# Peptides against a protein of PDB entry 4GXB, part 226

Target 1, 277 residues: chain A of PDB entry 4GXB
Amino acid sequence: VPTEEVSLEVLLSNGQKVLVNVLTSDQTEDVLEAVAAKLDLPDDLIGYFSLFLVREKEDGAFSFVRKLQEFELPYVSVTSLRSQEYKIVLRKSYWDSAYDDDVMENRVGLNLLYAQTVSDIERGWILVTKEQHRQLKSLQEKVSKKEFLRLAQTLRHYGYLRFDACVADFPEKDCPVVVSAGNSELSLQLRLPGQQLREGSFRVTRMRCWRVTSSVPLPSGSTSSPGRGRGEVRLELAFEYLMSKDRLQWVTITSPQAIMMSICLQSMVDELMVKKS

## One batch from the design tools (peptide; made by RFdiffusion4, then SolubleMPNN)

Design b2_p30_7_s3 (from b2_p30_7, 19 letters changed)
Fold by OpenDDE base, seed 5:
Structure b2_p30_7_s3 (fold): chain B 277 residues (1-277), chain A 30 residues (1-30)
Amino acid sequence: as target 1 above (277 residues)
Amino acid sequence: SHLAPAEIVEMNRKFFEFDTDYLNPVFDPS
């Protein structure tokens, strides 16, 4: 693509549009800086956020595809998909809520976290009880963003990314699951036949390794998952998990978001490494 | 390719019952 000035739309978690003028040749960091400047986000807070490629679903929710890499050209990355469903989203890129303290000290940072949190609650990524909902609503009505976030930080799956429903081979083959990533874990929500809804936690610190694989299903394979067209690439995230003392077991998640899941895993590990250093 | 995590940390509980007291994924900001 020839270098030219373009208007690029970047969305916040709440769907707010941020229009920035960038070059088609601008890399991810350049675009991120442009967004920060547009929002009046201080330079020292830019590192707490990243740009993500997402697919906007019919309900307005975002299905995260991947984090934009440093070498990427966001304009090209999003436009090359030739679908208006794909968007670029600004979101916080850290996992430990302790870093919220740094971000919340700035008005713009506070607003970004607030918008993200409200959106995550509305979309069911963050789980709330009736009482918590009442409290959150009250704080929202009072426009008490700091207090809202302080309460939100205590909520289940605060800061998690929720993925679209997918399939895992654990605890049973072809088990429908909802995966969420956060707090150095993959959370798997599932319901086995005749059982109540349950959640499994897979801590990254108990994973020996993980991998993403891609395959093309054989045409004759009865695994016509509803909605997978003929010849669609099947993505899988597999990790080897320490189930018990000296017992490793592979768990495989089949999901179009396997890449994003792996990015989350690596990001969580990286953050843990930084904290140890 | 295989990616390796940081350190192995012991976890007390891997699986637990989902709390049914949580509301559906809807939040009215009004």
Scores: peptide ipSAE 0.187, ipTM 0.646, DockQ to the pose 0.022
Fold by OpenDDE base, seed 1:
Structure b2_p30_7_s3 (fold): chain B 277 residues (1-277), chain A 30 residues (1-30)
Amino acid sequence: as target 1 above (277 residues)
Amino acid sequence: SHLAPAEIVEMNRKFFEFDTDYLNPVFDPS
C-alpha cells in the first residue's frame, strides 16, 4: 500500500470514536501514540494500553479478535478485512489491578479506566450482585470515578476479558461454555442441562503448555455447528493442565477467538514473569 | 449434545443478569 495520510477511527471501550490522522505506513506504536496525543494521555502511560482488532456484533458488543502486534500497520490490518464490522479498540493491556493506581493518577487515564469498567459491567463481563449494582449506579450518578473504580476492583472478574460463548471438552464433551481470561486464569462458566451455573478455574501456572490449531471440517453431514459453511476454519485452543499431582490432562476449547485466548494466556504469563523478576 | 443457538443466548443472558448472586465455584481442576 502506498504511503498516504489517512483518517483512522479508533474506538474506546464505550464505543466513543477517536479520529486520528496517520500514515498508512504507521506501525501499531505510531498509531497508539497518535491516539494518546489526541486524548492528551501522557507518554509514560501509553504502555498501559494496547490496540485490539475487534469485530463489532449486532448488539454493539465487541468480539476481540487479536491484539495488534508491533510490526503491524493498523490501517492495513483493519481495511484488508473489507468489512465495516471490524474495528480498532483501545483498551488497557495489563492484568494486575495494582497498575490501575499508576493510570488513575492522571485525569485521562482515570477516564479511560472508568469508561472501560462501566462498559465491562454493562456487558456483564464484570459480575455484580444486585446490591453492588445499586452502589455502582449511585457512584456513577455522582460521577465519582475514583470511588467507582475502587469498588469495581473488588468485583468478580474485574479486569477479565470475556469471550463469546463457545464449546469445550471439559468437564464434559461438547460442553457449551463462556470463557473469561484474567487474574492469571481462564474461567470457564457453564450450565449443563438441569444444573445450575458452574464456574471452573484454570490457573496459567498449572498449564504445562498450550497450542492453537486450525482445521477445515470435512463435509461430514450431521454436526456442523450452525453457521459454519463448507470450508470455514475451525480454531481450537488446547492446553495441558496439571489436574493433580503428576496428572496432566488436555483441555480443548473450540472457539473462533482461540487466537485471542492464546494471546491472553501469553500476556498473563509475561506479566507474572515481570513480577517475579 | 450441542445446545441450540437459542439455548446459548439464554445461557449468556443469565450470565449477564445483575440481580443474581455470584456463580458458585463447582469445579477447580487444581
Scores: peptide ipSAE 0.024, ipTM 0.574, DockQ to the pose 0.054
Fold by OpenDDE base, seed 3:
Structure b2_p30_7_s3 (fold): chain B 277 residues (1-277), chain A 30 residues (1-30)
Amino acid sequence: as target 1 above (277 residues)
Amino acid sequence: SHLAPAEIVEMNRKFFEFDTDYLNPVFDPS
């Protein structure tokens, strides 16, 4: 692609549009810096955020495809897909809520976290009770962003990334699940017939290994992934988990977002390693 | 192939039923 100046749209978690003028040859960090500059986010806070490729659903929800890598050209990455449903989204890229303290000290950082958190609550990524929702709404009406975030930090799945409904082979084969990544775990939410909503917590610290595999089902093959037709590429994330002492078991998630899940796993592991240093 | 995470340190595994009514979007298993 020839190097030229272009206008690139980057969305915040709440769908707010940030237009930046960049070069087609600008890499992910260059674009991120441009977005930061546009938002007046300090340079020292840029590292707390990343650019993600997402698919916008009809209802406006984001299905995260992957994190843009350092070598990528965001303009090319998004435009090459030739579909308006694909967007670039700015989101915080850390998991430990302790890092919120650093970001919240800055007005722009605070606003970004606030907007993201509000969106995550509205989209049901963060789980709230009626009473909690009432409290959050009250704080939102008062525009008490810091207090809002402090309350939000205590909520279930705060900081988690929620994936589209998919299928896992645990606890039962072909079990419909909603996977969320956060707090150094994969959370698998499911409701079996006649049962209450359940959550399985798979801590990354108990994963021996994981892998992403891709396959193309045969024309006569069954569609094991929701929403995928025959012959479409099927992605799976499999991890070997220490269920108990000396008992390893493979868990496999079939999802178009398997790559994103693996990125989250690696990101969570990396963050844990940083904390150990 | 497999990606190996850091050494297994924590022995925390939990699978539980929800004991709280959350205002979550309808769980669509499809």
Scores: peptide ipSAE 0.119, ipTM 0.632, DockQ to the pose 0.024
Fold by OpenDDE base, seed 4:
Structure b2_p30_7_s3 (fold): chain B 277 residues (1-277), chain A 30 residues (1-30)
Amino acid sequence: as target 1 above (277 residues)
Amino acid sequence: SHLAPAEIVEMNRKFFEFDTDYLNPVFDPS
């Protein structure tokens, strides 16, 4: 692609549009810096955020596809898909809520975290009770952003990334699940017939390894997941999990977002490594 | 229009390795 100046749209978590003028040859970091400059985000806070490729669903929610890598050209990456459903989103890219303290000291950082958190609550990524929702709304009405965030930080799945409904082989084969990544874990929420909502927690520190695989289902396979046509590529995330002492078991999640899940795992591992050093 | 899953996979394959086990350096076997 020839190097040209272009206008690139980057969305915040709440759907707010940030238009930046960049070169088609600008890499991810260059675009991120341009977005930061447009928002008046200080340079020292840029590292707390990343650009993500997402697919906007019909309801306006974002299905995360992947994090844009350093060598990518965001303009090319998004436009090459030739679909208006694909967007670039700015989101915080750390897991430990302790880092919120650094970000929220700045007005712009505070606003970004606030907007993201409000959106995550509205989308049901952060789980709230009716009473908690009332409290949050009260704080929102008062425009108490810091207090709002402090309360939000105590909520279930704060800081988690929620994936689209998918299938896992845990606790049983072909089990519908909702996966969320955060707090150094994969949370698998499921409701079996006649049962209450259950949540399985898979801590990253108990994963010996993981992998992403792609396969083409055999035509004769009864594993026709509803809606997948013949020959559709199946993505799976598998991880080897320490279920108990000296007992490793593979858990497999079948999801179009398997790559993104893997990215989350690696990101959580990286953050843990930094803390360990 | 939605990209076919195969197209998405092909796109992502340029950036990610598939069918590779990623060992976890923070794995705690205890």
Scores: peptide ipSAE 0.329, ipTM 0.716, DockQ to the pose 0.496

Design b2_p30_7_s4 (from b2_p30_7, 17 letters changed)
Fold by OpenDDE base, seed 1:
Structure b2_p30_7_s4 (fold): chain B 277 residues (1-277), chain A 30 residues (1-30)
Amino acid sequence: as target 1 above (277 residues)
Amino acid sequence: SYLAPAELVEMARKYFQFDTDYLNPVFDPS
């Protein structure tokens, strides 16, 4: 692609549009810096955020596809997909809520975290009771962003990335699940017939390894899911988990977001390594 | 007959609501 000046749209978590003028040859960091400048985000806070490729669903929610890598050209990455449903989103890129303290000290950082948190609550990524929801709404009406965030930080799955409903082979084969990544874990939420909502925690520290596999389903005559034509790729995330002493077991999640899940796993591991250094 | 993966995913969506009054304790996969 020839080097040209273009207007690139980057979305915040709440769907707010940020338009930046960049070069088609600008790499991810260049675009991120342009977005930061447009928002008046200080340079020292840029590292707390990343650009993500997402697919906007019909309801306006974002399905995270992957984090844009350093060597990528965001303009090319998004336009090459030739679909308006794909967007670039700015989101915080750390897991430990302690880092919120650094970001919240700045007005722009505070606003970004607030917008993201509100969005995550509205989308059901952060789990709230009726009473908690009432309290959050009260704080929102008062426009008390810091207090809102402090309360939100105590809520279940604060800071998690929630994936679209998918299927796992745990605890049972072909189990419908909702996977969320955060706090150095994969949370698998599920409801079996006649049972209450359950949540399983898979800590990354107990994962020996993980892998993403892609396969093309063979035309099986019977259960062709409507819309999966010949050639659709099936993605799976599999991780080998230490269930008990000296007992490893593979858990497999079938999801089109398997790549994003693996990115989250690596990111959580990386952050843990930084903390231990 | 087994449900197609797409049907399973759709069923899962119905079970997860915005406001949760009660969530079972985290289970240990071990």
Scores: peptide ipSAE 0.027, ipTM 0.600, DockQ to the pose 0.035
Fold by OpenDDE base, seed 2:
Structure b2_p30_7_s4 (fold): chain B 277 residues (1-277), chain A 30 residues (1-30)
Amino acid sequence: as target 1 above (277 residues)
Amino acid sequence: SYLAPAELVEMARKYFQFDTDYLNPVFDPS
């Protein structure tokens, strides 16, 4: 790809557009720095954020595809998909809410966390009661961003990434589930026939290993996605989990976001390693 | 749909290892 100056659109979690002038040959960090500069985010806070490739849904929600890697060229990566539904999104890339304290010390960092949190609540990634929702709205009206975040930090699934509905082989085969990653766990929400909504917690520290596999499904008209004339691949995330004392069991999630789930696992593991040191 | 576009997978293949076990260094068997 020839090196040219281009305008690249990067979205915040709330859909706000940040236009940056970059080179087509600029790597992920270069683009991230450009975005930070545009937002007036201090250099020492850049490391708390990452660029993600996402698919924008019809309702404007983001389906996270993967984190852009260090040596990727974001402009090339997103444009090569030849579909406007794919976007680059800036989002915080740490899990422990304690790091919010560092980011919130800066006005821009505070605004970014606030916007992200508002969006996550609106999209149902963060679970709130009616009373909590009322309190949050009140704080929004007062533009009390710090107080808003402090309350949000106490909410269920704060800091989680919520994935699109998918399928798992746990607790039974072909079980529809909603997976969320955060707080060093994968949360699986499911509703079995005739049962209440259940949430299973799979803590990262109880995962011996994980893998992502890909396969091409057999031709089937029922599996074809409308509007996708190109080949499709079945992605699976499998992890070996310590269910009980000395009992390991494989759990497999079938999802087009399996790669992103794996990235989340690795990221959570990395953060835990830092804390352990 | 529970299927991913092949193009996305191929792009990720450049930077991601498929079909290999990632051992968890923070695994606690106790």
Scores: peptide ipSAE 0.586, ipTM 0.955, DockQ to the pose 0.796; fails the geometry check
Fold by OpenDDE base, seed 3:
Order: structure tokens, then sequence, then C-alpha cells
Structure b2_p30_7_s4 (fold): chain B 277 residues (1-277), chain A 30 residues (1-30)
């Protein structure tokens, strides 16, 4: 692609559009810096955010595809898909809420976290009770962003990334699940017949390994991944989990977002390693 | 058998999340 100046649209979590003028040859960090500059985000806070490729659903919800890598050219990455449903989104890229303290010290950082958190609540990524909802709404009406975030930090799945409903082979074969990544875990929400909705926690510290597998089903084959037709690429995330002492078990999640899940796993592991240093 | 994924999501929403009418904040880069 010839190097030329282009206008690139980057969305915030709440769908607000940030237009930046960049070069087609600008890499992910270059674009991120441009977005930061546009938002007046300090340079020392840029590292707390990343650019993500997402697919915007009809209802405006984002299905995260992957994090844009360092070597990528965001303009090319998004435009090459030739579909308007694909967007680039700015989102915080850390998991430990302790890092919110650093970001919240800056007005722009605070606003970004606030917008993201509001969006995550609205989209059901952060789980709230009725009473918590009332409290959050009150704080929002008062425009108490810091207090809003402090309350939000206590909520279930704060900081998690929620994936589209998919299928896992745990606890039973072909079990519909909702997967969320955060707090150094994969959370699997599911309900077996005759049972209540429950959550399974898979801590990354108990994962021996994981891998993503891609396959093309045979024409006569069934689709194990929701939303995928016959012949479409099927992605699976499999991880070997220490269920108990000396008992390893493979868990496989079939999802178009398997790559994103693996990225989240690696990101969570990386963050843990940093914290241990 | 299991609920369809869409049903699971809806059930999860009802169980863990209440509907919100939050307003999206306006971001001022200035």
Amino acid sequence: as target 1 above (277 residues)
Amino acid sequence: SYLAPAELVEMARKYFQFDTDYLNPVFDPS
C-alpha cells in the first residue's frame, strides 16, 4: 500500500468516534499515539491502552476479534476486511484494577475509564445488582466519575472482556457458555438442564498450556461453533487445566473469538509476570 | 439438552445484570 495520509476512525468503548490523520504506513503504536494526541492523553498513559479490531453487531455491541499487534498497520488491517462492520476500538489493556489509579489521576484517563466502564455496564459485561445499578446511576447523574469507578471496581467482572456466547466441552460436551476474561481467569457461565446458572472459574495460574486450533469442517460435517456455517473456519481454544492435584484435564472452547481469548490469556499471564517483578 | 447460546446469554443477563439507562459520557479532548 502506498504511503499516504488518510483519515482513520477509532472508536471509544462507548462508540464515540475519534478521527485521526495518519499515514497508511503507520504502525499500531503510531496510530495509538495519534489517538492519544487527539484526546490529549499524556504519553506516559499511552501504554495503558491498546487498539483492538472488533466487529460491530447490529445492536452496536462489539465482538472483539483481536488486539492489533505492533507490526500491524491499523488502517490496512481494518480496511482490508472490506466490511463496514469492522472497527478499531481503543480500550484499556490491563487487567489489575490497581492500574486504574495511575490512569485516573489524569482527566483524560479518567474520562476514558469512565466511558469504558459505563459502556461495559450497559452492555452487561459488568454484572450489577438492582441496588448497585441504582447507586451507579446516582453517581452518574452527579457526574462523580471517580466515585463511579470506585464502586464499579467492586462489581463482578469489572475489567473483564465478555465474549459472544459459544460452546465448550466442559462440564459436558457441546455445552453453551458465555466466556469472560479477566482477573487472571476465564469465567465460564453456563446452565445445565435443571440447574441454576453458574460460573466456572479457570485461573490462568492453573493452566499448564493452551492453544488455538483452526479447522475447516467437511461439507457433511456439523458446525460446533455458533454462527458458523458448513465449510467456515472453526476456531477452538483448548487449555489444559489442573483440576486437582495431579489431575490435568483439557477444556476446549469453540468460538470465533478463540484468538482473542488466547490473546487475553497471554496478556493476563504477562501482567502477572510483571507484577511479580 | 442445553439452552441455546442466545437463551443462555439472555438468562445470564436477567440473572446477573439489570437493564440500565446510563448516558454515554461526552468526551472532550480539549
Scores: peptide ipSAE 0.017, ipTM 0.467, DockQ to the pose 0.021
Fold by OpenDDE base, seed 4:
Order: sequence, then C-alpha cells, then structure tokens
Structure b2_p30_7_s4 (fold): chain B 277 residues (1-277), chain A 30 residues (1-30)
Amino acid sequence: as target 1 above (277 residues)
Amino acid sequence: SYLAPAELVEMARKYFQFDTDYLNPVFDPS
C-alpha cells in the first residue's frame, strides 16, 4: 500500500467513533497516539490502552479477534480484510483494577473507563445483581463516574473480556461454554444437563502451558457445531492445567477466538510478572 | 492418560461456582 494520508475510524468500547487522520504506513503506536491526541488523552496514559481488531456482530456486539501488534499497520490490517464488519477498537489493556486509579485521575481517562464499564455492564460482560444494578443506575443518574467505577470494580467479571459462546472438552466433551478472560483466569460458564449455570475458574498460575492450533476438520469429524461449514479452519486453545496436586489435565477450547484467548493469557501472565517485580 | 469427564468434574469441583444470583447473559452456544 502506498504511503498516503487516510481517515481511519477507531471505535470506543461503547461504539463511539473516533476519526483520525493517519498515514497508511503508520504503525499501531502511531495510530494509538493519534487517537489519544484526538481524545485529548495525556501521553502518559496511552500505555494503558491498546487497539484491538474486532468483528462487529449483527447485534452490534464486538467479537475480539486480536490485539494489534506493534509492527502492524492498523489501516492495512483492517482494510485488508475487505469486510465492513471488522473494526478497530480502543480499550484498556490492563487487567488489575488498581491501574484504574492512574487512569481515572484524568478526566479523559475517567470518561474512557466509565464508557467502557457501562458498555460492559450493558453487554453482560460484567455480572450484576438486581440490587447492584439499581445502585449503578443511581450513580449513573447522579453522573458520579468515579463512584460508579468504584462500585463496578467490585462486580463479578469487572475488567474481563467476554468471548463468544464456544465449545470445550471440559468438563465434558463438546461442552458449550462461555469463556471470559480476566483477573488472571479463564472463566468458563457452562450448564450441564439438569444442572444450573456454573462457572469454572482456570487460573493462569495453574496453567503449565498453553497452545493454539489450527486444523481443517475431516469430514468424519465431529461437526457438532451448527453453522461451521465442512472444511472450515478450526482453532483451538489447549492448556495444561493443574487440577490438583500432581494432576495435570489438558483442557481444549474450540473457538475462532482461540488466538485472542491466547493473547489474553499471555497478557495476564506478563502483567503478573510486572507486578511481582 | 486423561481422566474421565466425571473424574474431571469431581477433581475440579473446587474451581467451580455452582450457583449465582447474578444476572447472566443468555447462554446460547448455537
């Protein structure tokens, strides 16, 4: 792609559009800086956010595909897909809510976190009780963004990234699950036959290793997932988990978001390492 | 060898919450 100035649309978590003028040759950081400048986000807060490639679903929800890497050219990355459903999204890129304190001290940072949090609650990424919902609405009506965030920080799955429903081989083969990543874990929500909704916690600290694999299913393979055509690439995230003392078990998640899941795992591990330093 | 599903469930029971009063999104795997 020849180097030229282009208009690039970057979305916030709530779908708000931010238009920036960048060069086609601008790398991820350059675009991020442009977005920050457009939002009047201070330079010292840029590092708390990242650009993500997402697929906008029919209902307007975002399916996260991957984090844009440093070497990438966001304009090229998104346009090369030749589909309007793909978007670039700005989102906070840390997991520990303690870092919110740094961000929310700034008006723009506060607004970004607030908007993201509201969106995550509305989308059901953050889980709330009826009473909590009432409290949140009250705070929202009062436009008390800081208090809203403080309450939100205590909520189930605050700061988590929720993935599209997929399939895991745990606790049973071909078990439908909803995976969420956050708080140094993969949370698997599932409902076994005759049982209520359950949530399994897979802490990254108990994962010995993980890998992503891609394969083309054989015609004789389990085509149990409705809607996947024959010969479609199947992505899997497999991790070896310490279930108990000296008991390792592989868990495999089959999802088109397997790459994004692995990125989250690595990101959470990296953050833990930073915190322990 | 891998554990049977039933054994996995039991072994990992402590890692699961079996009930919640949270408002959950619709769980539609399809």
Scores: peptide ipSAE 0.022, ipTM 0.513, DockQ to the pose 0.023

Design b2_p30_8_s1 (from b2_p30_8, 11 letters changed)
Fold by OpenDDE base, seed 5:
Formats: C-alpha cells, sequence, structure tokens
Structure b2_p30_8_s1 (fold): chain B 277 residues (1-277), chain A 30 residues (1-30)
C-alpha cells in the first residue's frame, strides 16, 4: 500500500465512531495517539488502551480477532481483510480493575470505561442478577458514571473478554463451551445435559504452557467441529494445566479465536510479571 | 520530524514481518 493520507474509523466498545486522519504507514501507536488526541485523552492514559481487530456480528456485537501489534499498520491490517465486517476497536488493555482508578480520574477516561462497561453488560459479557440490573439501570438513568463503574467492578466477569461459542475437550470430548478471559484466568462455561450451568476456571498461574495450532481436517474426518465445513482450517488452543498436585492435564479449545485467546493469556501473564517487579 | 520515504518503506517491511503469520491464519479461517 502506498503512503498516503487516509481517513480511518476506530470504534469504541459501544460502536461510537472516531474518525482520524492518518497515513497508511502510521503504526499502531501513531493511530492510537491520533485517536487519543481526537478524544482529548491525556498522554499518560494512552497506555491503558489498545487497538483491536474485531469482526462485527449481525447484532452489532464484536468478535475479537486479535490485538494490533506494535509494528503493524492498522489501516493496512484492516483493509487487507477486504470485508466491511472487520473493524478497529479501542478498548482498555489491562486486567486488574485497580488500574481503573487511574483512568477514572480523567473525564475522558471515565467516559471510555463507562461506555465499555455498559456495552459489556448489554452484550452479556458481564453477568448480572435482576437486582444488580435494576441498580445499574438506575445509576445509568442518573448518569452517575463513577457509581456505575464501582458497582460494575463487583460483578461477575467484570473486565473479561467473552469469546464466541466454541468447543473444548473439557470436561468431555467435543463439549460446547463459552470461553471468557480475565482476572488471570480462562473461564469455560458449559451446560451438560440435565445439569445446571457450570464454570471451569483455569488460572494462568497453573498453566505450565500453551500453544496454538492450525490444521485442515480431512473431508472424511470425524473430528470436525459442528457447523464447520469440511476442509476448513481449524485453530486450537491447547494448554497444559495443573489440575491437582503433580497432575498435569492438557485442555484443548477448538475456536477460530484461538489466537486471540493466546494473546489474552500472554497479556495476563505479562501484567502479573509487572506486578511482581 | 517528518518521515522519509525510506522510513515509510521500512515501516511497511516491518508490518509485513509482524503480521505475516497471523494474516495467513486469519484469512484461512475467515
Amino acid sequence: as target 1 above (277 residues)
Amino acid sequence: PFLTEELHEERRRRHEEAVREWLELLREVQ
């Protein structure tokens, strides 16, 4: 792609559009700075946010594809997919809710967190009871953003990224699951026949290692995921987990978002390392 | 300071290197 000035659309979590004028050769940080400037976000808060490549679903929800890398050119990355479904989204990029305190001190930061949190609740990424929902709606009607966030911070899966429904070999082979990443864990939600909703928690601190693999199932193969066409590329995230004392077990998630899951794992590990230093 | 054409080319090269493996996988899964 030749170097030229372009208008790039970056979305907030709630679908709000931020248009920035950038060069096609502007790197991820350059675009992020342009977005921050457009929003009047202070420089010292830029590091709390990242740009993500997402696929917009029919209902307007976002399926996260990956985080944009340091040396990527966001314009090139998104346009190379040749589909209007793909968008660039600004989202907070830390996991520990304690960092919300830094961001919330600024009006723009507060608004960004608020918009993201409202969206996450509406999309079912953050789980709420009926009473909590009532309280949140009341605070939203009063436009009490700080109080809204304080309540939201106590909710189940606050700060998590939720992935599209996929398949895992845990607790049973070919088990339909919904995976979420946050709070230094992968949460696997599932409902087995005749059972209530269950959640498997896999803490990153108990993961010995993980890997992403790509494969092409044979047309006659019996291992294809439900709904996936024969011969389509299959991505898998496999991690070796300490289930109990001296008992390691591999868990494999089959998902088109396996790459994004691995990015989340690495990001959570990195943040933990920063806290330890 | 303004970026030179050489720097723009270098950025394009680094972009290709950074995303090649991911783009190949993503396009196939798409």
Scores: peptide ipSAE 0.257, ipTM 0.781, DockQ to the pose 0.042
Fold by OpenDDE base, seed 2:
Structure b2_p30_8_s1 (fold): chain B 277 residues (1-277), chain A 30 residues (1-30)
Amino acid sequence: as target 1 above (277 residues)
Amino acid sequence: PFLTEELHEERRRRHEEAVREWLELLREVQ
C-alpha cells in the first residue's frame, strides 16, 4: 500500500464514530494518538486504551477478532480484509478496575469508561439483576457518571470481554458455552439439560499453558457451529488446567475467537506480572 | 517530525513482520 493520507474511522464501544486523518503508514500508536487528540484525551491516559479489530454484527454488536499490534498499520490491517463489517474499536486495555480511578479523573476518560460500561451492560456483557438495572438507569437519568461507574464496578463480569457462543469439551464433550474473559479468568457459562445456568471459572494462575490450533474440517452435510460456512477454518483454544492438587486436565474451546481469547489470556497474565513487580 | 520515505518503508516492513508474528500465536504459549 502506498503512503498516502487517508480518513480512518475508529469506533468507540458504543458505536460512536471518530474520524481521524492519518497516513496509511501510521502505526497503531500513531493512530491511537490521533484518536486521543480528536477526543481531547490527555497523553498520559492514552496507555490505558488500545485499538482492536472487530467484526460488526448486523445488530451493531462487536465480535472481537484481535488486538492491533504495536508495529501494525491499522489502516492496512482493516482494509486488507476487504469487508465493511470489520472495524477498528477503541477500548480500555486493562483488567483491574483499580485503574479506572486514574482514567475517570479526567472528563474525557470518564466519558469513555461510561460509554463503554453502558454499552457492555446493554449488550449483556456485564450481568445485572433487576434491582441493579433499576439503580443503573436511575443514575444514568441523573447523568451521574462517576456513581454509575462505581456501581458498575461491583457488577458480575464488569470489565470482561464476552465472546460469541461457542463449544467446549467441558464439563462434557460438545457442550455449548458462552466464554468471557476478565478478572484473570476465563468464565464459561453453560446450561446443561434440566440444569440451572452454571459458570465455570478458569483462573489464569492455574493454567500451566495454552495453545491455539487451526484445522480444516472435512466436507460434511452439517456444521459444528452455527453460522460457520463450509470450508471455514476451525480454531481451538486448549489450555491445561490445574483442576486440583497434582491433577492437570486439558480443556478445549472451539471458537472462531480462539485467537482473541489467547490474546486476552496473555494480557491478563502480563498485567498480573506488572502488579507483582 | 517529518517522516522520510525510508522510514515509511521500514514501517511497512515492520507491519509485515508484526502480522507474521501474530500468525505464530497458533502454537503453545506458556
Scores: peptide ipSAE 0.265, ipTM 0.790, DockQ to the pose 0.037
Fold by OpenDDE base, seed 3:
Structure b2_p30_8_s1 (fold): chain B 277 residues (1-277), chain A 30 residues (1-30)
Amino acid sequence: as target 1 above (277 residues)
Amino acid sequence: PFLTEELHEERRRRHEEAVREWLELLREVQ
């Protein structure tokens, strides 16, 4: 791709469009800085956000594909996919809600967190009771962003990324699950026939290792991925988990978002290491 | 600060290296 000036669209979590003029050879950080400048986000807060490649679904929701790497050229990455469904999204990139305090001190940071949180609630990524929903709506009507966030921080799955419905081999083979990443865990929500909703919690600190694999099933093989025909490329995230003392067990998630899940795992581990240093 | 053409080429190279494996996976999934 030749070096030239281009207009790049970056979306916020709520779908707000931010247009920036960048070079095709601008790296992820360059684009992030351009977006920050456009929003008047201070330099010291840039590190709390990242650029993500997402696929916009029919309902307007975002399916996260991956985080853009430091040496990527975002314009090239998104345009190479040759589909208008793919977008670049700005989102907070830390897991510990304590970092919200730093971001909320700035008006722009506050607005970004607020918009993201509202969107996450609307999309069902953050789980709320009826009463909590009423309280949140009241605060939203008052435009009390700080109070809104303080309440939201107490909610189930606040700060989590929710993935598209997929399949896991836990607790049984070919189990439909909804995976969410946050708070140093993978949460697997499932409802087996005749059973109540269950949530499996897999803490990253109890994962010995994880890997992503890509495969093309043979026509004679079973299809484990919902909505995928036989012969379609299957991505899997497998992690070895310490279930109990001296008992390791592999858990495998079959999902087109396996890469993003692995990125989340690494990111959560990295953050924990920073906090412990 | 303006980047040299050589630096632009290096950035393109690094981009290709960074995304090669992922792009291949994404192409296969699509």
Scores: peptide ipSAE 0.258, ipTM 0.782, DockQ to the pose 0.043
Fold by OpenDDE base, seed 1:
Formats: sequence, structure tokens, C-alpha cells
Structure b2_p30_8_s1 (fold): chain B 277 residues (1-277), chain A 30 residues (1-30)
Amino acid sequence: as target 1 above (277 residues)
Amino acid sequence: PFLTEELHEERRRRHEEAVREWLELLREVQ
């Protein structure tokens, strides 16, 4: 792609469009800075956010593909896919809610966190009871963004990324699951026939290792991931988990978002390492 | 400061490398 000025659309979590004028050769950080400038986000808060490549579903929901890399050119990356479904999204890029305190001190940062949180609740990424929903709506009506966030921070799966429904070999083979990443864990939600909704928690600190693999399914293969078309590459995330004392077990998730899941795992581990240092 | 054409070319090169590395990782796990 030749170097030229272009208009690039970056979406917020709520689908709000931010148009920035950038060069085709602007790197991820350059685009992020342009978005921050457009939003009047202070420079010292830019590091709390990142740009993500997502696929917009027909219902407007986002399926996260990956985080944009440092030396990547966002305009080239998104346009090279030659599909209007792919978008660039701005989202907070830390896991520990303690960092919200830094971001919330600024009006723009507060607004971004608020909008993201509202969206996450509306999308069902954050789990709320009826009473909690009532309380949140009341705070929203009062436009009490700080109080809204403080309440939201106590909610189940606050700060998590929710993935598309996929398949895991936990607790049994080819089990439909919904995976969420956050709070230094992978949460696997599942409902077995005749049973209540269950959640498996896999803390990253108990993961011995993980890997992503890809394969071309055999025509006779019965294992299909939800949303995976016939002939598509099968991606799997496998992690070895310390289930109990001296008992390691492999868990394998089959998902087109396996790469994004691995990115989240690494990101959570990296953040924990920073805190320990 | 305006980026030189050489810097623009370097950025394009680095982008291609970054994307290629990502794709190569996928190939390695196939």
C-alpha cells in the first residue's frame, strides 16, 4: 500500500465510531495516539488502552480476532482482509481493576471505562442479577459514572473478554462451552443436559504451559467447532493445568479464537509478572 | 517531524515482517 493520508475508522466498545486521519504507514501506536487525541485522552493514559482487530457480527457484537502488534500498520491490516466485517476497536488493555483508579481520575478515561462497561453488561459479558441490573440502571439514569463503575467492579466477570461459543474437551469430549478471559483465569461456562449452568475456573498461575495448534480437518471428521465452516482451519488452544496436587491434566479448547485466547493468557501472565516485580 | 520516504518503506517492511511472523507461527503449529 502506498504511503498516503487516509481516513481510518476506530470503534469504541459501544460501537461509537471514531474517525482519524492517519497515514497508511502509521504504526499501531501512531494510530492509537491519533485516536487518543481525537478523544482528548491524555498521553499518560494511552498505555491503558490498545487496538484490537475484531469481526463485527450481524447483530453488532464483536468477535475479537487479535491485538494489533507494535510494528503493525492498522490500516493495512484491516483493509487487507477485504471485508467490511473486520473493524479496529479501542479497549482497555489491562486486567487488574485497580488500574481503573488511574484511568477514572480523568474525565475521558472515565467515559471510556463507563462506555465499555455498559456495553459489556449489555452484551452479557458481565454477569448481573436482576437486582444488580436495577441498581446499575438507576446509577446510569443518574449519570453517576463513578458509582456505576464501582458497583460494576464487584460484578462477576467484570473486566473479562467473552469469546464466541466453542467446544472443549472439558468436562467431556466435544462439550459446548463459552470461554471468558479475565482476572488471571479462563472461565469455561457450560450446561450439560439436565444440569444447571456450570463454570470451570482455570487460573493462569496453575497452568504449566499452553499451546495453539492448527489443523485441516479430514472430510470425515465429526469434531466441528461452532461457527467454523467446512474446510476451515481448526484452531485449538491446549493448556496443561494443575488440577490437584501433583495432578496435571490437559484441557483443549477448539475455537477460531484460540489465538486471541492465547494472547489473553500471555497478557495476563505478563501483567502478573509486572506486579510481582 | 515528517517521516522520510525511507522510514515509510521501513515501516511497511516491518509490518510485513510482523504479519508474516504471525502467519509463520500458525504454519509451525499446523
Scores: peptide ipSAE 0.266, ipTM 0.791, DockQ to the pose 0.039

